# Peptides against a protein of PDB entry 4Z5W, part 11

Target 1, 305 residues: chain A of PDB entry 4Z5W
Amino acid sequence: IPDVFLELNKLWYFSAQSNLFNGEMPRSLSNSRSISLLSLRNNTLSGQIYLNCSAMTNLTSLDLASNSFSGSIPSNLPNCLRLKTINFAKIKFIAQIPESFKNFQSLTSLSFSNSSIQNISSALEILQHCQNLKTLVLTLNFQKEELPSVPSLQFKNLKVLIIASCQLRGTVPQWLSNSPSLQLLDLSWNQLSGTIPPWLGSLNSLFYLDLSNNTFIGEIPHSLTSLQSLVSKENAVEEPSPDFPFFKKKNTNAGGLQYNQPSSFPPMIDLSYNSLNGSIWPEFGDLRQLHVLNLKNNNLSGNIP

## One batch from the design tools (peptide; aimed at target 1 Y208 G256)

Design b1_p10_8_s1 (made by RFdiffusion4, then SolubleMPNN; from b1_p10_8, 8 letters changed)
Fold by OpenDDE base, seed 3:
Structure b1_p10_8_s1 (fold): chain B 305 residues (1-305), chain A 10 residues (1-10)
Amino acid sequence: as target 1 above (305 residues)
Amino acid sequence: GPKTTGNYIF
């Protein structure tokens, strides 16, 4: 990418995604006063991520995902006072979340999907201080760690939590009951155990639940038949979605389905590939907005209602 | 196909 951004003093949006750009990010780009949205995702950019936050006073969205950046997560990002969305998916940091992220009050959406992030306890302890955090994607990190269950953890404004394919141990953490605005929860492809907690049915905005491919036991909580978002078509005010897309891998196509916003996900309960027992509740018939109920490969018995 | 930019949901 050429070092010409000093002359582009009116440039508000720069998208150069899915090209063949290599080398470092230009210094003039890292000092741009005009840029609000920067997307360089799916290139071969290298070196350290450096942004001059004192110069980049208009920066609101940063997408650097699927590049060959190296080094630490830039600890100065909280100084970018308008920065809301960060996509660092597939950047191999081999690092912990910086302590400075406790002060990241502008942050609304964060992805570290498949970024070799370590220490989930420290990550959640830091990120709980981000009071405006609505979307958190931590898939394919923290390999074989324990999901902390500390009741003091609080994500008050959390809407989307995705921590899939980490081989995490532990139980569904009670601290998630402090997130009453949660719309999407994916904890699939872990080693989570215990029972599915009844308080999940009290999350009135929860329309997408994936607990598949774990080691859950006991009955399906009857409270899941009362999930308000699946009973009635509430006019979900489209809250501002993250500027980065989500990808669901389906078995048949090598390319995952792209979803541009959380509201594009089909309303779903997936409890497949566990050790759940008991009956299917007839009251699942009350979930008039439910598109997908997946209970495959459990120990369920009785009649299908 | 386009390299999935990596915000994986399963």
Scores: peptide ipSAE 0.366, ipTM 0.851, DockQ to the pose 0.834
OpenDDE base, seeds 1, 2, 4, 5: peptide ipSAE 0.298, 0.103, 0.275, 0.122; ipTM 0.892, 0.800, 0.886, 0.772

Design b1_p10_8_s2 (made by RFdiffusion4, then SolubleMPNN; from b1_p10_8, 6 letters changed)
Fold by OpenDDE base, seed 1:
Structure b1_p10_8_s2 (fold): chain B 305 residues (1-305), chain A 10 residues (1-10)
Amino acid sequence: as target 1 above (305 residues)
Amino acid sequence: SPLSTGNYIF
């Protein structure tokens, strides 16, 4: 990318996604006072990520996903006082979340999907201080770590939590009961164990639940049949979506499904590929907004209601 | 199938 952004003093939106750009990010771009939205996703950009947050006073969204960047996560990003959305998916940092992110009060949406992030305990302890954090995506990190269940963890404003395909051990963490605005939870493709907790059915905004491909045991909590967002239509508050799309891997060689906003996900309960027992509750029939109920590959018995 | 924000297109 050429180093010409000094002349582009009115440039508010720069999207150069899905090109063949290589080399480092231009210094003039890293110092742009005008840019609010920066997306360089899906290129071959390299080097260390550096942003001059003292210059980039208008930066609100940063998408650098699927590039060849290296080194540490930029610890100065919290100094970008308007920065709300960060997508660092598929950047191999081999790092922990910086301690400076405790001060990241502008942050609303963060993705490190497949970014070689380490230490989930430290990551969650840091990110809980981000009071405006609504979307957190940590898929394909923390390999074989334990998902912390520390009750002191608080994500009060969290709406989307995705920590899938991490081989995480532990149980469904009790601290999620302190997230009453949670709409989407994906903890699929881990090694999570124990029972599915009944308090999960108290998350009245939860319309998408994926606990599939774990080692959960016991019965399906009857409280899941009373998820208010799946009973009634009226509570679908159109909330501000992250500026980055979500992807669901298809089992076929065809490209993943892209979802531009969490509200575009079909309402779903996926408990498949566990060791759940007991019956299917007839009261799943009350979930009139449910599009997908996936209970396959469990130890369920009795009649299908 | 797990959700992510990275394209699963390798």
Scores: peptide ipSAE 0.404, ipTM 0.895, DockQ to the pose 0.231
OpenDDE base, seeds 2, 3, 4, 5: peptide ipSAE 0.387, 0.388, 0.386, 0.385; ipTM 0.896, 0.898, 0.895, 0.894

Design b1_p10_8_s3 (made by RFdiffusion4, then SolubleMPNN; from b1_p10_8, 8 letters changed)
Fold by OpenDDE base, seed 2:
Structure b1_p10_8_s3 (fold): chain B 305 residues (1-305), chain A 10 residues (1-10)
Amino acid sequence: as target 1 above (305 residues)
Amino acid sequence: EKKETGNYIF
């Protein structure tokens, strides 16, 4: 990428995604006063990520995902006072989330999916201070760690939480009950155990639940039949989605289906590949908005209602 | 092919 951004004083949106760019980010780009949206995703860019937040006063969206960047997570990003969305998926940091992220009040959407992030306890303890955080994607990190269940953790504005494929131990954490605006929860492909907690059915905005491929036991909580978002068509106010797409994998070998917004996900309950027992509640018939009910590969018995 | 940007939902 040429080092010409100093001359581009009116450049508001720069999208160079899905090209063959290599080398480092040009210094003039890291100092751009005009850029609001920056997307360099899916290139071969390398080196340390550095942004001069004192210069980049208009930066609102940063997508650097799927590049060959190395080193630490940039600890100065909270100084980018307008920065709302960050996509750092597939950047191999081999790091913990910086303590400075507790001050990241502009942050609304964060992805570290498959970024070799370590210490989930520290990560959640830091990120709970991000009062505007709505979307958090931490998939393919924290390998074999324990999902913290500390009740003091509070993500009051959280709408999308995805922590899949981490081999996480523990239970469904009680602190998620402090997230009443939660719309999408994916904790699939972990080693989570215990029972599915009844308080999940109190998350009135929850339309997408994936707890598949865990070690959950006991009955399906009857309270899941009362999920309001699945009973009635809530006019889901299209909240500003993250400026980064999601990818749902149907099969491990298939390309993920791209979803640009969480609202585009089919309403779903996936509890497949667990050790759940008991019956299928007839009251699942009340979930008129439900598109996918996946209960396969459990120990369920009785009649299908 | 658009390489997946890595925000995986499983």
Scores: peptide ipSAE 0.356, ipTM 0.871, DockQ to the pose 0.862
OpenDDE base, seeds 1, 3, 4, 5: peptide ipSAE 0.159, 0.310, 0.307, 0.209; ipTM 0.814, 0.850, 0.839, 0.810

Design b1_p10_8_s4 (made by RFdiffusion4, then SolubleMPNN; from b1_p10_8, 7 letters changed)
Fold by OpenDDE base, seed 4:
Structure b1_p10_8_s4 (fold): chain B 305 residues (1-305), chain A 10 residues (1-10)
Amino acid sequence: as target 1 above (305 residues)
Amino acid sequence: SQKSTGNYIF
């Protein structure tokens, strides 16, 4: 990418995604006063990620995903006072989330999906201080770590939590009950155990639940038949989506379906590939907005209602 | 193949 962004003093949106760009990010780009949205996703860019947050006063969205960047997670990003959306998916950091992210008050949407992030406990302890954080994607990190169950963890404004395919141990953490605005929860493809907690049915905005491919036992909580977002249409709060797409994948090697917004996901309960027992509750018939109920590959018995 | 961003939901 040429170092010509100093001359482009009116450039508000730069999208160079899905090209063959290599080398480092130009210094003039890292110092752009005009750019609000920057997407360099899906290139072969390299070097360390550096942004001059003192210069980049208009930066609101940063998508550097699927590049060959190296080095540390840039600890100065919280100084980008308008930066809301960060997509760092598929950047191999081999790092922990920096402590400076405790101060990241502008942050609304963060993805580190498949970024070799380590220490989920530290990551969640840091990110809980991001009071405006609504979307958190941590899929394909934290391999074989334990999902922390610390009751003090609080994500007050969290709407989308995706921590799939981490081989995480532990249980569905009680601290998620402190996120009453949660709309989408994906904890699929982990090693989570115990029972599915009844308090999940109290998440009145939860329209998408994926707990598939875990080691959950016991009955399906009857409270899931009372998920208000799946009973009635009235609770579909269309909030501003993150500026990065999601990819629904059944297999790590397959192409995923692209979803541009969390609201584009079908209303779903997926509890498949667990060790759940008992019956299918007849009251699942009350979930008039439910598009997908996936209970396959469990130990369920009785009649299908 | 569209190189997916890696924001995977499963």
Scores: peptide ipSAE 0.338, ipTM 0.839, DockQ to the pose 0.829
OpenDDE base, seeds 1, 2, 3, 5: peptide ipSAE 0.145, 0.318, 0.289, 0.255; ipTM 0.789, 0.837, 0.806, 0.794

## One batch from the design tools (peptide; aimed at target 1 N87 L184 P245 G256)

Design b1_p11_1 (made by RFdiffusion4)
Pose (drawn by RFdiffusion4):
Structure b1_p11_1 (pose): chain A 291 residues (1-233, 242-249, 256-305), chain P 11 residues (1-11)
Amino acid sequence: IPDVFLELNKLWYFSAQSNLFNGEMPRSLSNSRSISLLSLRNNTLSGQIYLNCSAMTNLTSLDLASNSFSGSIPSNLPNCLRLKTINFAKIKFIAQIPESFKNFQSLTSLSFSNSSIQNISSALEILQHCQNLKTLVLTLNFQKEELPSVPSLQFKNLKVLIIASCQLRGTVPQWLSNSPSLQLLDLSWNQLSGTIPPWLGSLNSLFYLDLSNNTFIGEIPHSLTSLQSLVSKPDFPFFKKGLQYNQPSSFPPMIDLSYNSLNGSIWPEFGDLRQLHVLNLKNNNLSGNIP
Amino acid sequence: SPSGFITSFDF
């Protein structure tokens, strides 16, 4: 990508995604005062990611995903004070999230999916301090680590939480109850154990729950039949393992408890869930009748 | 087949 971005001082939108571009991002792009939307995803771009946050005061959305970059996660990123969305997926950082990210108050959307992020314990202790974070994707990282149960964790405005296919040990942590506005929860494809917490039924905005492919035991909590959003009625897309979904509401309402060790019966009160599109209880130990 | 999971990139 040519180094001509000093000359293009009115450029607020640049999208070069899904091409064959390689090499580093030109330094002038890293200094662009006018750039707002930048998408370079799905190229062969490489090197340490450098962004001058004193210079890029208009940067609002950054998508460098699925590229050949290496080095660390830039620690100066919280200083890009208009940056609201970062898609850093499929960049092999082999690193932890910098502590400075606790100061990233403009951040509303973050994806480190399949990025070789280590230490979910430290990563979550940091990111809980980003007060405007509404969506978080940590899928395919933290391999075989423990999902922290530390009760001090609070993600207050969190709408979307996805940490799948990390083979996480531990239980569904109670501190998730500190995310009362949660819409979409995906903990699937992990090693999670214990029982399914009844408080999940207390999440009034939750419409999509993927607990599939874990080691969960015990009963289906009765509170799931009283889930409010299941009973009654921005750009950074998601892919389901790939089928694209543009926003969280693109996912039809779902309960997927499949591929666990759940026991007991199916509650008749599930009939109260009139807005439920998908109910997947396959590959469990469930017994009794079908209501 | 096992159920799927969500990510932010295409396969």

Design b1_p11_1_s1 (made by RFdiffusion4, then SolubleMPNN; from b1_p11_1, 4 letters changed)
Fold by OpenDDE base, seed 1:
Structure b1_p11_1_s1 (fold): chain B 305 residues (1-305), chain A 11 residues (1-11)
Amino acid sequence: as target 1 above (305 residues)
Amino acid sequence: SPPGFITTFEE
């Protein structure tokens, strides 16, 4: 990418995604005062990510996903006082979340999907301080770590939590009950165990629940038949979606189905590929907004209602 | 095969 962004003093939106750009980010781009939205996703850009937050005072969205960047997560990003959305998916950091992210009050949407992030306990302890954090995607990180169940963790404004394909151990964490605005939960493709907790059915905004491909045991909690978002056609006010798309993938190397916003996901309960027992509750019939009920590959018995 | 999981990268 040429180093000409100083001359482009009116440039508000720069998208150069899905090209063949290589080399480093040009210094003029990292110092742009005008740019609000920067997307360089799906290129071959390299070097360390550096943004001059004192210069980049208009930066609101940053998508650098699927690049060959190296080094540390930029600890100065919280100094970008308007930065809301960050997509760092598929950047191999091999790092922990910086402690400075405790101060990241502008942050609304963060993805580190497949970014070699380590220490989920530290990551969640840090990110809980982000008062405006609504979307958190941590898929394909924290390999074989334990999902912390620390009751003090609080994500009060969390709408979307995706921590899939981490081989995480532990149970469904009680601290998620402190996220009453949660709409989408994906904890699929882990090694989570224990029972599915009844308090999940108290998450009245939860329209998408994926607990598939874990080691859950016991009965399906009857409270899932009373998920308010799936019972009633509430006019979900379209909250501002992240400036990055989501992809539902069967594996890391397959093309995924693209979803431009969380509301584009079909209302779903997926509990498939567990060790759940007992019956299918007839009251799943009350979930009139449910599009997908996936209970396959469990130890369920009795009649199909 | 198990169902898919959600990511924020294309390929």
Scores: peptide ipSAE 0.646, ipTM 0.955, DockQ to the pose 0.858
OpenDDE base, seeds 2, 3, 4, 5: peptide ipSAE 0.633, 0.623, 0.612, 0.607; ipTM 0.953, 0.949, 0.946, 0.950

Design b1_p11_1_s2 (made by RFdiffusion4, then SolubleMPNN; from b1_p11_1, 5 letters changed)
Fold by OpenDDE base, seed 2:
Structure b1_p11_1_s2 (fold): chain B 305 residues (1-305), chain A 11 residues (1-11)
Amino acid sequence: as target 1 above (305 residues)
Amino acid sequence: SPPGFLTTFEE
């Protein structure tokens, strides 16, 4: 990418995604006063990520996903006072979340999917201080760690939580009950155990639940038949979605189905590939908005209602 | 195979 952004003093949106750009980010781009949205995803950019937050006063969105960047997570990003959305997916940091992220009050959407992030306990302890955090994606990190169940963890404004394919141990954490606005939960492809907690059915905005491919036991909690968002057509206020798409992938190397917004996901309960027992509740018939009920590959018995 | 999981990268 040429080092010409000093001359582009009116440039508000720069998208150069899905190209063949290599080398480092140009220094003039890292100092741009005009840029609000920056997307460089799916390139071969390298070196250390550095942004001059004192210069980049208009930066609201940053997508650097699927690049060959190295080194540490930029600890100064909280100084970008308007920065709301960050996609750092597939950047191999081999790092913990910086302690400075506790001060990241502008942050609304964060993805570190497949970024070799370590220490989930520290990550969640830091990120709970981000009072405006609505979307958190941590898929393909924290390999074989334990999902912390510390009840003091609070993500009050969280709407989308995705921590899939981490081989995480533990149970569905009670601190998620402190997230009453949760709309989408994906904890699939882990080693989570215990029972599915009944309080999940109290998450009235939850329309997408994926607990598939874990080691859950016991019955399906009957409270899932009373998920309000699946009983009634709530006018889901289209909240500002992240400026980055989601991808539903069968594996790390497959092209995923793209979803531009969380509202584009079909209303779903996926409990497949567990060790759940008991019956399928007839009251799943009350979930008039449910598009996908996936209970396959469990130990369920009785009649299909 | 189990159903897919969610990410924010294309490939």
Scores: peptide ipSAE 0.639, ipTM 0.956, DockQ to the pose 0.833
OpenDDE base, seeds 1, 3, 4, 5: peptide ipSAE 0.624, 0.593, 0.581, 0.572; ipTM 0.956, 0.947, 0.944, 0.945

Design b1_p11_1_s3 (made by RFdiffusion4, then SolubleMPNN; from b1_p11_1, 4 letters changed)
Fold by OpenDDE base, seed 3:
Structure b1_p11_1_s3 (fold): chain B 305 residues (1-305), chain A 11 residues (1-11)
Amino acid sequence: as target 1 above (305 residues)
Amino acid sequence: SPPGFITTFPV
């Protein structure tokens, strides 16, 4: 990418995604005063990620996903006072979340999906201080770590939490009960154990629950049959979604699906591929908004209601 | 096979 962004003093949006750009991010781009939205996703860009946050005063969205960047996560990103959305998916950092992210008050949406992030405990302890954090995607990190269950963890404004395919140990963490606005939870493809906690059914905005492919035991909590968002059509205020899309891998020969918004996910309960026992509750019939109920490959018994 | 999981990159 040419180093010509100094002259582009009115550049608001730059999207150069899905090209063959290599080398480092241009220094003039990392110093752009005008740019608000930057997407360089799916290129071969390399080197360190550096943004001059003192210059980049208009930066609101950053998508650098699927590049060959190396080194540390830029610890100065919280100084980008308008930066709301960050997609760093597939950038192999081999790092922890910087402590400076405690001060990242502008942050609303963060993805490190498949970014070789380490220390989930530290990551969550840091990111809980992001008061405006609504979307957190940490899929394919923290391999074989323990999902922290520290009850003091608080993501008050969290709407989307995705920590899938980490081989995480532990239980469904009680601190998620401190996230009453949670709409989408994906903890699938882990090694989570214990029972599914009944308090999940108290998350009135939760329309998408994926706990599939874990080691959960016991009965399905009856409280899941009373998930308010699935009983009645709540007027979910369309809040501004992340500027980055979501992708769900299909375990079929069909390609993955792209979801531009969290609201584009079908209302779902997926508890498949666990060791759950007991009956299927007839009261799942009360979930009039539910599109997908997946209970397959468990130890469930009795009649199908 | 288990269902797929969500990411923010094409899979």
Scores: peptide ipSAE 0.572, ipTM 0.941, DockQ to the pose 0.859
OpenDDE base, seeds 1, 2, 4, 5: peptide ipSAE 0.558, 0.567, 0.559, 0.546; ipTM 0.938, 0.940, 0.938, 0.919; seeds 1, 4 fail the geometry check

Design b1_p11_1_s4 (made by RFdiffusion4, then SolubleMPNN; from b1_p11_1, 5 letters changed)
Fold by OpenDDE base, seed 2:
Structure b1_p11_1_s4 (fold): chain B 305 residues (1-305), chain A 11 residues (1-11)
Amino acid sequence: as target 1 above (305 residues)
Amino acid sequence: SPPGFLTTFPD
């Protein structure tokens, strides 16, 4: 990418995704005062990510996903006072979340999906301080770590939590009950154990639940038949979605199905590929908004209602 | 195979 962005003093949106750009990000781009949205996703850009946050005062969205960047996560990103959305998926940092992210009050949507992030306990302890954080994607990190169950963790404004395919151990963490606005939860493809907690049915905005491919035991909690978002068509306040799309991947090697908005996901309960027992509750018939109920590959018995 | 999981990258 040429180092000409000093002349582009009116450049608001720069999208150069899915090209063959290599080398480092131009220094003039890292100092752009005009740019609001920057997407360089799916290139071969390299070096350390550096943004001059004191210059980049208009930066609101950053997508650097699927590049060959290396080094540390930029600890100065919280100084980009308007930066709301960050997609750092597939950047191999091999790092922890910086402590400075406690101060990242502009942050609304963060993805580190498949970014070699380490220490989930520290990551969640830091990110709980981001008061505006609504979307958090941490898929394909924290390999074989334990999902912290510390009751003091609080994500009050969290709407989308995705921590899939981490081989995480532990139980469904009680601190999630402190997120009453949670709409989408994906904890699939882990090694989570114990019972599915009844308090999940108290998450009245939860329309998409994926607990598939874990080691959950016991009965399906009856409280899941009372999920209000699946009983009635609540006018989900269309809050601003992340500026980055989501992808449902069947496996690590397949292309994902693209979803531009969390609201475009079908209302779903997926509890498949566990060790759940007991009956299917007839009251699942009350979930009139439910599109997908997936209970396959469990130890369920009795009649299908 | 188990169902798919969610990410923010396509490939």
Scores: peptide ipSAE 0.618, ipTM 0.953, DockQ to the pose 0.859
OpenDDE base, seeds 1, 3, 4, 5: peptide ipSAE 0.610, 0.593, 0.560, 0.591; ipTM 0.952, 0.950, 0.938, 0.950

Design b1_p11_2 (made by RFdiffusion4)
Pose (drawn by RFdiffusion4):
Structure b1_p11_2 (pose): chain A 291 residues (1-233, 242-249, 256-305), chain P 11 residues (1-11)
Amino acid sequence: IPDVFLELNKLWYFSAQSNLFNGEMPRSLSNSRSISLLSLRNNTLSGQIYLNCSAMTNLTSLDLASNSFSGSIPSNLPNCLRLKTINFAKIKFIAQIPESFKNFQSLTSLSFSNSSIQNISSALEILQHCQNLKTLVLTLNFQKEELPSVPSLQFKNLKVLIIASCQLRGTVPQWLSNSPSLQLLDLSWNQLSGTIPPWLGSLNSLFYLDLSNNTFIGEIPHSLTSLQSLVSKPDFPFFKKGLQYNQPSSFPPMIDLSYNSLNGSIWPEFGDLRQLHVLNLKNNNLSGNIP
Amino acid sequence: SSAYITSANPD
């Protein structure tokens, strides 16, 4: 990509995604005062990601995903004070999230999916301090690590939480109850154990719950039949393992408890869930009748 | 197996 971005001082939108571009991002792009939306995803771009945050005061959305970059996660990113969305998926950082990210107060959406992020314990202790974070994708990282149960964790405004296919040990942590506005929860494809916590049914905005492919035991909590959003009625897309979904509401309401060791019966009170589109209880130890 | 969500096309 040519180094001409000093000359293009009115450019607020640049999208070069899904091309064959290689090499580093030109430094002038890293210094662009006018750039707001930048999407370079799905190229062969490489090198240490550098962004001058004193210079890029208009940067609001950054998508460098699926590229050949290496090095660390830039620690100066919280200083890009208008940056609201970062898609860093499929960049092999082989690194931890910098502590400075606790100060990233403009951040509302973050994806490190399949990015070789280590130490989920430290990553979550940091990111809980980003007060405006509404969506978090940590899928395909933290391999075989433990999902922290530390009760001090609070993600207050969190709407979407996705940490799948990490083979995470531990249980569904109670501190998730500190995210009362949670819409979409995906903990699937992990090694999670224990029972399914009844407090999940207390999440009034939750419409999509994917607990599939875990080691969960015990009963289906009765509270799931009283889930409010299941009983009664911005750009950074998601893919489901790939089928594209543009926003969290593009996912039809779902309960997927499949591929666990769950026991007991199916509650008749599930009939109360009139807004439920998908109920997947396959590959469990469930017994009794079908209500 | 059941499915999981990611933010990039896995293909």

Design b1_p11_2_s1 (made by RFdiffusion4, then SolubleMPNN; from b1_p11_2, 9 letters changed)
Fold by OpenDDE base, seed 3:
Structure b1_p11_2_s1 (fold): chain B 305 residues (1-305), chain A 11 residues (1-11)
Amino acid sequence: as target 1 above (305 residues)
Amino acid sequence: MPSFLLSVDPN
């Protein structure tokens, strides 16, 4: 990418995604006073990510996903006082979340999907201080770590939590009960154990639950049959979604289904590929908004209601 | 096998 952004003093939106750009990010771009939305996703950009947050006073969205960037996560990003959305997916950092992210009050949506992030305990302890954090995507990180169950962890405004395919150990963490606005939870493809906690059914906004491909045991909590968002058409006020799309990885060689908004996900309960026992509750019939109920590959018995 | 969610194309 040429170093010409000093001349582009009115440039508000720059999207150069899905090109063949290589080398480092231009210094003039890292110092742009005008840019609000920056997307360089799906290129071959390299080097250290550096942004001059004192210059980039209009930066609201940053998508650098699927690039060959290296080094540390930029610890100065919290100084970008308007920065709301960050997509750093598929950047191999091999790093922890910076302690400075405790001060990241502008942050609303963060993705590190497949970014070689380490220390989930530190990451969650830091990110809980981001009071405006609504979307957190941490899929394909923290390999074989333990999902912290520390009850003091608090994500008050969290709506979307995705921590899939991490081989995480532990149980469904009690601190998620402190997230009453949670709409989407994906903890699939981990090594989570124990029982599915009944308090999940108290998350009245939860319309998408994926606990598939874990080691859960015991019965399905009856409280899941009373998930209010799946009983009634509450017009969940579509709060502004993250500027990055979601992708559903299927085992079929067909490309991942893209979902531009969390609201575009079909209402779902997926408990498949566990060791759950007991019956299917007839009261799943009360979930009139449910599109997908997936209970396959468990130890369930009795009649199908 | 079940699916999981990402914020990047898995391809």
Scores: peptide ipSAE 0.395, ipTM 0.907, DockQ to the pose 0.912
OpenDDE base, seeds 1, 2, 4, 5: peptide ipSAE 0.382, 0.383, 0.373, 0.384; ipTM 0.898, 0.906, 0.898, 0.905

